Peptides against a protein of PDB entry 4U39. Designs and how they scored, part 195

Target 1, 302 residues: chain A of PDB entry 4U39
Amino acid sequence: SIKVIGVGGGGNNAVNRMIENEVQGVEYIAVNTDAQALNLSKAEVKMQIGAKLTRGLGAGANPEVGKKAAEESKEQIEEALKGADMVFVTAGMGGGTGTGAAPVIAQIAKDLGALTVGVVTRPFTFEGRKRQLQAAGGISAMKEAVDTLIVIPNDRILEIVDKNTPMLEAFREADNVLRQGVQGISDLIATPGLINLDFADVKTIMSNKGSALMGIGIATGENRAAEAAKKAISSPLLEAAIDGAQGVLMNITGGTNLSLYEVQEAADIVASASDQDVNMIFGSVINENLKDEIVVTVIATG

## One batch from the design tools (peptide; made by RFdiffusion4, then SolubleMPNN)

Design b2_p29_7_s2 (from b2_p29_7, 13 letters changed)
Fold by OpenDDE base, seed 3:
Structure b2_p29_7_s2 (fold): chain B 302 residues (1-302), chain A 29 residues (1-29)
Amino acid sequence: as target 1 above (302 residues)
Amino acid sequence: MKLAAFGTGTKEQALEEAKKSFLEFEKKE
């Protein structure tokens, strides 16, 4: 089974966005120290952590409180994660709960033998230096606790959106990028295919790989496949080129009109940008909700 | 219905397997 755990405010917003976009084949768990915020989650499983420590009032933007809250609730987290083959831990780093609790939850998942993938954001520079420093500490702790860590630099989202984009829309876009990172992987595993992806192959590419980079491209029109692939490999979200990666996961998602030619064209572009000896997982998914859009997600590991 | 074609291995192997999977899909519709 695949479980997605949203940790703290940013992680829970991402989980809500996944549920709203009908990401299938995954179980959703919302985790928070703030009981009032947790009640707004759309997840079926809602877990308040650190109830004794915080009294449901949240972590006060302190990562040490978030950490201790997860440690207090260890047994509840273990029971919620039990039997998962794969666990996604999603959080906005820089806050109290997400920054402190996400590494603890990830370590619990890993200790249970699940393939543990972190999908987290760095805060925007405008959120201030304190959040950036807290995020750096949380990301360091996440690297030790996961098999693969995808870090989304939120400031790079500002390169994709209009400069006049309201702050609330920039946060919504960060939630969407978190969604796309989880969905790009989960759809490869959870979507029934003619050839099912062996979960062993996913483990080979994602186990103990440390930091990973993610690129996303979306396009429409006659050259949509090539444009989406080019946007993915040149994505501002990529802090480096994918040509140095030991492993690449590629998801091409389109509507019912997705052609084999479009799939090949997009795959050839990503493969040409990758190392010759790269271990690749390729998947093409039909999503009736995309209509004329093609979405290419590239995750580079190693 | 969400349907997927998959391939693994080298970039050439992964692409070739995915092509085969996609062709098998088109034959079942």
Scores: peptide ipSAE 0.127, ipTM 0.699, DockQ to the pose 0.765
Fold by OpenDDE base, seed 4:
Formats: structure tokens, sequence, C-alpha cells
Structure b2_p29_7_s2 (fold): chain B 302 residues (1-302), chain A 29 residues (1-29)
């Protein structure tokens, strides 16, 4: 089974966005120290952590409170994660709950033997230096607690969106990028396909790989496959080129009109940008909700 | 129905397996 855990405000917003986009084949768990915020989650499983420590009033933007809250609730977290083959831990780094609790939750998942993938955001520069410093500490702790950590640099989202994009829309886009990172992987595993990926192959590419890079490309029109692939491998979300990666996961998602030619064209572009000896997992997914769009997601590990 | 074609291994192997999977689907529709 695949479990997606949203931790704190940003993680829970991402989980809500996943549910709204009907990401299938995953169980959603919302975790928070704020009971009121947790009640707004769309997740089936809602877990309040640190009820004694925080009294449901949140972590007060203190990562140490978030950490202690997860430690207080360790047994509840273990029970909720039991039997998961894969666990996605998603959070916005820089806050109290997400920054402090996400590494603890990730370690619990890993100790249970789940393939543990972190998908987290680095705060925007405009959120202030304190959040950036807290996020750096949380990211460091996540690296030790996960098999693979995808870090989304929110400032790079500003390069993808229109310059006139309101601050609220930039946060929504960060939630959407978190969704795309989880969905890009989960759809490869959980989508009933003609050929199901062996979960062992996913483990080979993602186990103990440390930091991973994610690129996303979206395009429409006659050359949409090539354009989407080129955008993915040159994505501002990639802090480095994918040519040095030991593993690549590629998801090509299109509508019912996705052709084999388009799939080949996109795959050849990503393959050409990758190392010759790269281990690749390739998947194509048909999403009936996509009209004329192709979405290429590339995750580079190692 | 969400349909997925998958391939694993080297670039060439992964792509070839995915192509085969996709073609098998197109034949069933």
Amino acid sequence: as target 1 above (302 residues)
Amino acid sequence: MKLAAFGTGTKEQALEEAKKSFLEFEKKE
C-alpha cells in the first residue's frame, strides 16, 4: 500500500490538492498540531500530534515543538503507517509542525521498512530569513530520515509562473508542485496498467538515494510531447542537470489522444539528457481529465 | 480508465518495454 502523509499546514494543503485532483491508489493521512487546521483537511485519516504538548493550538512556528509533538505521538504514527510499502512525507519546510514533525514521521516510516520519500518545499525568500534557516535544519533532518528527498525550491516556482502572479497563487503553485511530485511517482505504481511496475524496481532507484531533483514540463499543440520533455529537463525546479543522475523516473501523462509517437519522442529527449548508464523507470499514463495537455515529470536520483 | 505503460532497466530496455505495453493496449481497444 502507498500512504501519503501531509505534515503541518503546507503538507496538508498539498494533500488536499491531491484529493481534489483525484490522485488514486493512495491512502491520505493529514498530520497537524493545530486541531482547527486539521479539521479542514480532506484526508480520510486525520491525526492530531502532540495533543498534550500543544493542546491542539499548533507549534507556534517552532520546529522543536513540531519534533516533540511527533515524538509524543510516535505510537499513533506507527499504527497509522503499519503495512505501508511506500510512504510519501510531504511538508512545507520553515514552519513549526512540518519542519519538526516530518523528519520524525519519515524516520518512523523508514524504521517500519517502507520506502520513504520526502517531498518538501523550501520557503520563498519573501517568507523571511528565519523560515529559510528553519527549513535548512528540517531539510537536513529529512535527508537522514528518508530514502529519497525531493526538495522544491519555491523561489524557482516564480520563474515558471507569470511575474504578476499574486503571492497566494504562488503558494497554490507550490502545493501543486508538491502534488505533481507525489503523483508523478504514485501514478507509476498505483495506476492499474497493462504492465504494473514491480515495486522492487522502484525500490532499486529510490532506496537510500538521498537528494533527488524534480523537473516538470507541460505543453499543448503539435509538438507538445517534445516541448513538455524539454521543459521538464530544463525545469527551473532542477537545481542541477539530470545528466549526473544514477536513476531517473519519468512519467508522461496525457489525455486519451496520447500517441505512442509522442511517448517515444518525450522519452528519447529525457533519455538523451540523462547519463548513458542511468537506471530508468519509464511510465506513460492516460488521464481522461487532460484534454490537449501533456505533462512530463522527471525525478532524478543519485 | 487510467492506463499505464511501463518499462524498466536501461534507457533502451525501459523504452522498448513501454512501447510494447502501449502497443498491446492499442490492440485491446
Scores: peptide ipSAE 0.117, ipTM 0.687, DockQ to the pose 0.751
Fold by OpenDDE base, seed 5:
Structure b2_p29_7_s2 (fold): chain B 302 residues (1-302), chain A 29 residues (1-29)
Amino acid sequence: as target 1 above (302 residues)
Amino acid sequence: MKLAAFGTGTKEQALEEAKKSFLEFEKKE
């Protein structure tokens, strides 16, 4: 089974966005120290952590409170994660609950023997230096607690969106990028097909790989496959080129009109941009909700 | 959603497997 656990405000917003987009084949868990914020979650499983410590009033933007809250609720977290083959831990780094609790939750998942993938954001520079420093500490702790960590630099989202994009829309786009990171992987594993993905192959690419880079490309029109693939490998979300990666996971998602030619064209572009000796997982997903769009997600590990 | 193609291994292996799996998908649809 695949579980997605949203931790704190940013993680829960991302989980809400995943549920709204009908990401299938995953169980959603919302975790927060703030009971009022947790009640706004769309997840079926809602877990208040640190009820004794925080009394449901949240972590006060203190990562140490978030950490202690997860430690207080360890047994409850273990029970909720038990039997998962894969666990996605999603959070906005720089806050109290997400920054402090996400590494603890990730470690619990890993100790249970789940393939543990972190998908987290760095705060925007405009959120201030304190949040950046807190995020850096949380990201460092996440690296030790996960098999693979995807870090989304929110400042790079500003390169994808219009310069006039309101601050609130930039946060919504960060939630959407978190969704795309989880969905890009989960759809390959959880989507029924003619060939079941051997979960062993996913483990080979993602187990103990540390930091991963994610690129996303979306396009429409006659050259949509090639354009989406080119956008993915040149994505502003990539902090480096994918040519040095030991492993690449590629998802090509299209509508019912997705052709073998388009799949091949996109895959050849990503393969050509990758290392010659790369271990690749390639998947193509038909999503009936995508009419004319192709979405290419590339995750580079190692 | 349906998984239409999948491939693993080297670039060449993954691409060839994906092509085969996609062709099998199209035959069943």
Scores: peptide ipSAE 0.226, ipTM 0.804, DockQ to the pose 0.858; fails the geometry check
Fold by OpenDDE base, seed 2:
Structure b2_p29_7_s2 (fold): chain B 302 residues (1-302), chain A 29 residues (1-29)
Amino acid sequence: as target 1 above (302 residues)
Amino acid sequence: MKLAAFGTGTKEQALEEAKKSFLEFEKKE
């Protein structure tokens, strides 16, 4: 089974966005120290952590409180994650609960033998230096606790949105990028097909790979496949080129009109931008909710 | 949603498997 666990406010916003987009084949778990915020989750499983420590009042933007809250609730977390083959841990880094609890939850998942993938955001620079410093500590702890860590630099989201985009919409776009990171992987595994991708191949590419980079490209029109692929490999979310990556996961998602030619064109572009000796997982997904759009997601590991 | 193509391995292997799986998908849909 695949479990997605949202940790703290940002992680739970991302999980709500995943549920709203009907990401299939995954179980959703919402974790928070704030009981009122947790009640707003759309997840079927809602877990309050650190009830004795925090009394449901949240972590007060202190990562050490978030960490201790997860440690207090270790047995409950273990029970909720038990039997998962794969666990996605999603959080907004820089806060109290997400920053402190996400590494503890990730370690619990890894110790249970699940393939553990972190998908987290760095705070925007405008959220202040304190959040950036706390996020750096949380990201460092996540690297040790996961098999693969995707870090989304929120400041790079500002390069792909309109300059007049309200602050609230920039946070919604960060939640959407978190969704795309989880869905880009989960759809390759959990989406029904004539032949399913072997989970062992995913485990080989993602197990103990450390930090990963993610690029996303979306396009419409006659050259949509090539444009989406070019946008993915040149995505502002990529902090480096993908040519040095040991592993690449590629997802090409289109509507019912997605052609074999478009799939090949997009795949050839990403493959040509990757290392010659790269181990690649490729998948193409038909999403009936997409009309003229093609979405290319590239995750580079190693 | 449906998985229409998949492939693993080297670039060449992954692309060839994906092509094959997509063609099999199109024949059954």
Scores: peptide ipSAE 0.220, ipTM 0.802, DockQ to the pose 0.843

Design b2_p29_7_s3 (from b2_p29_7, 15 letters changed)
Fold by OpenDDE base, seed 2:
Structure b2_p29_7_s3 (fold): chain B 302 residues (1-302), chain A 29 residues (1-29)
Amino acid sequence: as target 1 above (302 residues)
Amino acid sequence: MKIAGFGVGTREQALKQMKESFKEFEEKL
C-alpha cells in the first residue's frame, strides 16, 4: 500500500490539494499538533501528535516542540504506517510541526521497511531568516531519515508565476508543486494500467538516493509534448541539470488524445538530457481531466 | 486515469520498453 502523510500546516494543505485532485490508489494521513487546524483536513485518517506536550495548541513555530510531539506519539505513528510499502512524507519546512515532526515520522516509516520519500518545501525568502534557518535544519534531518528527499525551493516558484501573483496564490502553487511531486510518482505505481511497473524497479531507483530534484513542464498545442519536456528539463525548480543524476523518473500525463508519437517525443527529449548509463523509469498516464494539456514531471535522483 | 505504458532500465532500455509497450497496446485496440 502507498500512504501519504501531510505533516503540519503546509503538509496538510498539500494533502488537501491531492484529495481535491482525486489522486488515486493512496491512503491519506493528516498529522498536526494543532487540533483546530487538523479538523480542516480532508484526510480520512487524522492524527493529533503531542497532545500532552502541546494540549492541541500547536508547536509555536518551534521545531523542537514538533520533534518531541512526534516522539510522544511514536506508537500511534507506527500503527498508522503499519503495512505500507511506500510512504510519502510531505511538509512545509520552516514551521514548528512540519520541520520537527516530519523527520521523526520519516524515520519511523523507514524503520518499518517502507520506501520513504520526502517531498518538502523550502520557505519563501519573504517568510524571513528564522524560517529559512529552521528549514535548513529540518531538511538536513529529513535527508538522514528518508530514501529520497525532493526539496522544492519556493523562491523558484516565483520565477514561473506572474510578478503580480498574490501571496496566497504563491502558497497555493507551492501546494500544487508538492501535489505534482507525489502524484508524478504515485500514479506510476498505484494507477492500474495495461502494463504495470514493478515496485522493485521503483525501489532500485529511489532507495538510499538522498537528495532529488524535480522539474515540471506543462504545454498545449501542436508541439505540446516537446514543449512540455523541454520545460521540465529546464524547469526553474531544477537547481542543477539532470545530466549528472544516477536515476530519473519521468511521468508523461495527457488527456485521452495523448498519442504514442507525443510520448516518444517527450521521452526522447528527457532521455537525451540524461546520462547514457542512468537508471530510468518512464511512464505515460491518461488523465481524462486533462483536455489539450500535457504535463511532464521529471525527478532526478542521486 | 490509466497508465498507457512504461519502461525501466538504462536510457536505451527504458525507451525501447516504452515503445514496445505502446506497440502491444495498439495491436490490442
Scores: peptide ipSAE 0.097, ipTM 0.722, DockQ to the pose 0.764
Fold by OpenDDE base, seed 1:
Structure b2_p29_7_s3 (fold): chain B 302 residues (1-302), chain A 29 residues (1-29)
Amino acid sequence: as target 1 above (302 residues)
Amino acid sequence: MKIAGFGVGTREQALKQMKESFKEFEEKL
């Protein structure tokens, strides 16, 4: 089974966005120290952590409170994660609960033998130096606790959105990018295809790979596949080129009009930008909600 | 209906398997 755990406010917003986009084949778990915020979750499983420590009032933007809250609730987290083959831990780094609890939850998942993938955001520079420093500590702890850590630099989202984009929309885009990171992988595993991807192949590419980079490209029109692939490999979300990666996961998602030629064209572009000895997983997904759009998601590991 | 074509392995192997999976899909539509 695949479990997605949203940790703290940002992680729970991302999980809500995943549920709203009908990401199938995954179980959703919302984790928070704030009981009021947790009640707003759309997840089937809602877990309040650190009830004794915080009394449901949240972590007060302190990562040490988030950490201790997860440690207090370890047995409850273990029971919720039991029998998962794969666990996605999603959080907005720089806050109290997400930054402190996400590494603890990730370690619990890994200790249970699940393939543990972190999908986290770095805060925007405008959220201030304190959040950046807290996020750096949380990301360091996540790297030790996961098999693969996808880090989304929120400041790079400002390069792909309009400069006049309201702050609230920039946060929604961060939630969407978190969704795309989880969905880009989960759709490869959980979607019944003509060829089922062996979970062993995903483990080979994602186990003990450390930091991963994610690129996203979206395009429409006649050259949409090539354009989406080019945008993905040159995405501002990629802090480095994908040519040094040991593994590449590629998801090509289109509408019912997605052609074999378009999938091939997009895959050839991404593959040509990758190392010759790279281990690749390609997947293509038909999403009936996509009309004329193609979405290419590239995850580079290693 | 989500339809997934997959390819795994080296660049060449993954591309080949993906093309095969999609071809089988187009033949079933």
Scores: peptide ipSAE 0.143, ipTM 0.730, DockQ to the pose 0.796
Fold by OpenDDE base, seed 5:
Structure b2_p29_7_s3 (fold): chain B 302 residues (1-302), chain A 29 residues (1-29)
Amino acid sequence: as target 1 above (302 residues)
Amino acid sequence: MKIAGFGVGTREQALKQMKESFKEFEEKL
């Protein structure tokens, strides 16, 4: 089974966005120290952590409280994650609960033998230096606790959106990018296909790879596959080129009119931007909601 | 939502597997 665990406010917002977009074949778990915020989760499983420590009042933006809250609730987390083949841990770094609890939850998932993937955000620079420093510590702890860590630099979202984009919309876009990172991988595995990816092949590319980069490209029109692939490999979310990556995961999602030619064209572009000896996993997914859009998600590992 | 195709390995291996998987998908549509 695949489990997605949203940790703290940002992680729970991302999980809500996944549920709203009908991301299938995954079980959703919402984790928070704030009981009121947790009640707003759309997840089937809602877990309050650190009930004794925090009394449901949240972590007070302190990562040490988030860490201790997850440690207090270790057995409950183990029970909720038991039997997962893969666990996505999603959180906004720089806060209290997400920054402190996400590494503990990730380690629990890894110790249970699940393929553990972190999908986390760095805070925007405008959220202040304290959040950036807290995020750096949380990201370092996540890197040790996961098989693969996808870090989304929120400041790079400001390069994709209009400069006049309201702050609230920039946060919604960060939640959407978290969704795309999880969905881009989960759709390749969880969707009952006529042919399933061997989960062993996914493990080979994602196990103990450390930091990963994610690029996303969206396009429409006659050259939509090539344009989406080019946008993905040149995405502002990629802090570096994918040419040095040891592994690449590629998801090509289109409507019912997605052709084999378009899938091949997109895969050829991404493969040509990667090392010759790169291990690639790619999949094509039909999503009837995309109509004329193609979405290419690239995850570079290693 | 349905997986239309996938591939694993080198570029050549992955592209081959994808073409095979997509053909099987088209035959079942």
Scores: peptide ipSAE 0.189, ipTM 0.784, DockQ to the pose 0.815
Fold by OpenDDE base, seed 4:
Structure b2_p29_7_s3 (fold): chain B 302 residues (1-302), chain A 29 residues (1-29)
Amino acid sequence: as target 1 above (302 residues)
Amino acid sequence: MKIAGFGVGTREQALKQMKESFKEFEEKL
């Protein structure tokens, strides 16, 4: 089974966005120290952590409180993650709960023998230096606790969105990018098809790879596949080129009109930007909710 | 949603398998 665990405010917003976009074949768990915020989650499983420590009042933007809250609730987290083959841990880094609890939850998932993938954001520069420093500590702890850690630099989202995008929409786009990182992988494993990707192949590419980068491209029109693939490999979210990666995962998702030619064109572009000796996973997904859009997600590991 | 195809391995293997698996998907639609 695949479980997605959203940790703290940003992680829970991302989980809500996944549920709203009908991400299939995954179980959703919302974790928070704030009981009021947790009640707003759309997840089936809602877990309040650190109830004794915080009394449901949240972590006060302190990562040490988030850490201790997860440690207090270890047995409850173990029970909720039990029997997962794969666990996505999603969080906005720089806060209290997400930054402190996500590494603890990730370690619990890994100790249970699940393939543990972190999908986390760095805070925007405008959120201030304190959040950036807290996020750096949380990201360092996540690297030790996961098999693969996808880090999304929120400041790079501002290069993809319109310059006039309100601050609230920039946060929604960060939640959407977290969704795309989870969905880009989970759809390849959990989506019913005539031919499913073996979880063993994903495990081979993602186990003990450390840091990963994600690129996303979206396009419409006659050259949409090539355009989406080019946008993905040149994505501002990629802090480095994919040619230095030890593994590459590509998902191409389109509507019912996705053609073999488009799949080939996108895959050839991503493959040509990758090293020749790199282990690759290519997947194609038909999403009936996509009309004329193609979405290419690239994850570079190692 | 449906998986339409996949490919795994080296660049050449993954591309080949992707193309073959997607073609099999189209033939079964």
Scores: peptide ipSAE 0.353, ipTM 0.870, DockQ to the pose 0.846

Design b2_p29_7_s4 (from b2_p29_7, 12 letters changed)
Fold by OpenDDE base, seed 4:
Structure b2_p29_7_s4 (fold): chain B 302 residues (1-302), chain A 29 residues (1-29)
Amino acid sequence: as target 1 above (302 residues)
Amino acid sequence: MKIAGFGVGTRQQALEQMKKSFEEFQAKQ
């Protein structure tokens, strides 16, 4: 089974966005120290952590409180994660709960033998230096606790959105990028198909890889596949080119009109931007909710 | 949603397998 755990405010917003986009074949778990915020989650499973420590009042933007809250609730987290083959841990780094609890939850998932993938954001520079420093500590702790850690630099989201994008929409886009990182992988495993990707192949590419980078490209029109692939490999979200990666995962998602030519063209572009000896996973997904859009997600591991 | 195709391995293996699996998907639609 695949479980997606949203940890703290940003992680829970990302989980809500996944549920709203009908991400299939995954179980959603919302984790928070704030009981009021947790009640607003759309997840089926809602877990309040650190109830004794915080009394449901949240972590006060302190990562040490988030950590201790997850440690207090370890048995409850273990029970919720039991029998998962794969666990996505999603969080906005820089806060109290997400930064402190996500590494603890990830370690619990890994210790249970699940393939543990972190999908986390760095805060925007405008959120201030304190959040950036807290996020750096949380990211370092996540790196040790996961098999693969996808880090989304929120400041790079400002390069892919309109310059007039309100601050609230920039946070929504960060939640959407977290969704795309989880969905880009989970759709390849959990989506019903005539031939499904073997979970063993995903495990080979994602186990003990450490840091990963994600690129996303979206396009429409006649050259949409090539444009989406080019946008994905040159994505501002990629802090480095994918040529140095040890593994590359590509998801191309289109509507019912997705052609073999488009799938090939996108894959040839991504493959040509990658090293020749790299282990690759290519997947193509038909989403009936996509009209003329193609979405290419690239994850570079190692 | 449906998986239309996949490929795993080296660049060439992954591309060839994805093409084949996608063609098999289209032929069964």
Scores: peptide ipSAE 0.422, ipTM 0.901, DockQ to the pose 0.854
Fold by OpenDDE base, seed 1:
Structure b2_p29_7_s4 (fold): chain B 302 residues (1-302), chain A 29 residues (1-29)
Amino acid sequence: as target 1 above (302 residues)
Amino acid sequence: MKIAGFGVGTRQQALEQMKKSFEEFQAKQ
């Protein structure tokens, strides 16, 4: 089974966005120290951590409180994650609960033998230096606790969105990028098809790879596949080029009109931007909710 | 949603497998 665990405010917002987009074949778990915020989760499983420590009042933007809250609730986390083959741990880094608890939860998932993937955001520069420093510590701890860590630099989202985008929409886009990172992988495993990707192949490409980068491209029109692929490999979310990666995962998602030519064209572009000796996973997904849009997600590991 | 195709391995293997699996998907629609 695949489990997605949202940790703290940002992680739970991302999980809510995943549920709203009907990401199928995954179990959603919301974790928070704030009981009021947790009640707003759309996840089926809701877990309050550190009830004794925090009394449901949250972590007060302190990562050490988030860490201790997860440690207090270790047995409950183990029970909720038990039997997962894969665990996505999603969080907004820089906050108290997400930054402190996400590494502890990730380690619990890994110790249970699940393929553990972190999908986390760095805070925007405007959230201040304290959040950025807290996020750096949380990301370092996540890197030790996961098999693969996808880090989304929120400041790079500002390069994709309009300059006049309200701050609230920039946070919604961060939640959407977290969704795309999880969905880009989970759809390849959990989506019913005539042929499914072997989970062993995903495990081979993602196990003990450390840091990963994600690029996303969206396009419409006649050259949509090539344009989406070019946008993905040159995405501002990629802090480095995908050359030198040890593994590359590509998901191309389109509507019912997605052609073999478009899939091949997109894959050739991504493959040509990658090293010759790279282990690759390519997947194509048909989403009936997509009309003329193609979405290419690229994840570079290692 | 449906998986239409996949490929795994080296660049060439992944491309060839994805092409084949997508063709098999199209033939069954």
Scores: peptide ipSAE 0.447, ipTM 0.907, DockQ to the pose 0.849
Fold by OpenDDE base, seed 2:
Structure b2_p29_7_s4 (fold): chain B 302 residues (1-302), chain A 29 residues (1-29)
Amino acid sequence: as target 1 above (302 residues)
Amino acid sequence: MKIAGFGVGTRQQALEQMKKSFEEFQAKQ
């Protein structure tokens, strides 16, 4: 089974966005120290952590409270994660609960033998130096606790959105990028098909790979496949080129009109930007909701 | 949603397997 755990406010917003977009084949778990915020989750499983420590009042933007809250609730977290083959841990780094609890939850998942993937955001620079410093500590702890860690630099989202984009929409786009990172992987594993990707192949590419980079490209029109692939490999979300990666995952998602030529063209572009000796997973997904859009997601590991 | 194709291996292996698996998917639709 695949489980997605949203940890704290940002992680739970991302999980709500995943549920609203009908991401299939995954179980959703919302984790928070704030009981009122947790009640707003759309997840089927809702877990309040650190009930004794925090009394449901949240972590007060302190990562050490988030950490201790997850440690207090270790047995409940273990029970909720039991039998998962893969666990996605999603959080906004820089806060109290997400920054402190996400590494503890990730370590519990890894200790249970699940393939553990972190998908987390760095805070925007405008959220201030305190959040950036807290996020750096949380990201460092996540690296040790996961098999693969995808870090989304929120400041790079500002290069993709219009300059007049309201701050609230920039946060919604960060939640959407978190969704795309989880969905880009989960759809390759959990989506029904005539032939499914072996989970053993996913384990080979993602186990003990450390930090990963993600690129996303979306396009429409006659050259949509090539444009989406070019946007993905040159994405502002990529802190480095995909050349030099040890593994590359690519997801090409399109509507019912997705052609073999478009799949080939997009795959050839991503493959040509990658090293010859890299282990690759390519996947193509039909999503009837995308109509004329193609979405290319690239994840570079190692 | 449906998975339409996949490929695993080296650049060339993954690409060829993706093409083949997508063709097999289209032929069954």
Scores: peptide ipSAE 0.440, ipTM 0.905, DockQ to the pose 0.842
Fold by OpenDDE base, seed 3:
Structure b2_p29_7_s4 (fold): chain B 302 residues (1-302), chain A 29 residues (1-29)
Amino acid sequence: as target 1 above (302 residues)
Amino acid sequence: MKIAGFGVGTRQQALEQMKKSFEEFQAKQ
């Protein structure tokens, strides 16, 4: 089974966005120290952590409170994660709960033998130096606790949105990028098909790989596959080119009109931007909701 | 949603498997 755990405010917003986009074949768990914020989650499983420590009032933007809250609730987290083959831990780094609790939850998932993937954001520079420093500590702790850690630099989202984009919309786009990172992987494993990707192959590419980068491209029209693939490999979300990666995962998702030619064209572009000795997973998904759009997600590991 | 194809391995292996799996998907539609 695949479980997606949203940790704290940003992680729970991402989980809500996944549920709203009908991401299939995954169990959603919302984790928070703030009981009022947790009640707004759309997840079936809602877990308040650190109830004794915080009294449901949240972590006060302190990562040590988030950490201790997860440690207090360890047994409850273990029971919620039991029997998962794969666990996605999603959080916005820089806050109290997400920064402190996500590494503890990830370690619990890994200790249970699940393939543990972190999908986290760095805060925007405008959120201030304190959040950036807290996020750096949380990302370091996540890197030790996961098999693969996808880090989304929120400041790079500002390169793909209009300069007049309200701060609230920039946060919604960060939640959407977190969704795309989880969905880009989960759809390859959890989506019913005539031929399913072997979970062992995913485990080979994602197990003990450390940091990963993600690129996303969306396009429409006659050259949509090539344009989406080119946008993905040149995505501002990629802090480095994919040519240094030890593993590459590509998902191409299109409507019912997705052709073999389009799948091959996108895969050839991504493969040509990668090293010759790289282990690759290519997946193609039909999503009837995309109509004329193609979405290419690239994850570079190692 | 449906998986239409996949490929794993080296560049060449992954591309060939993707092609084959997608052709098998199309033939069963």
Scores: peptide ipSAE 0.426, ipTM 0.902, DockQ to the pose 0.840

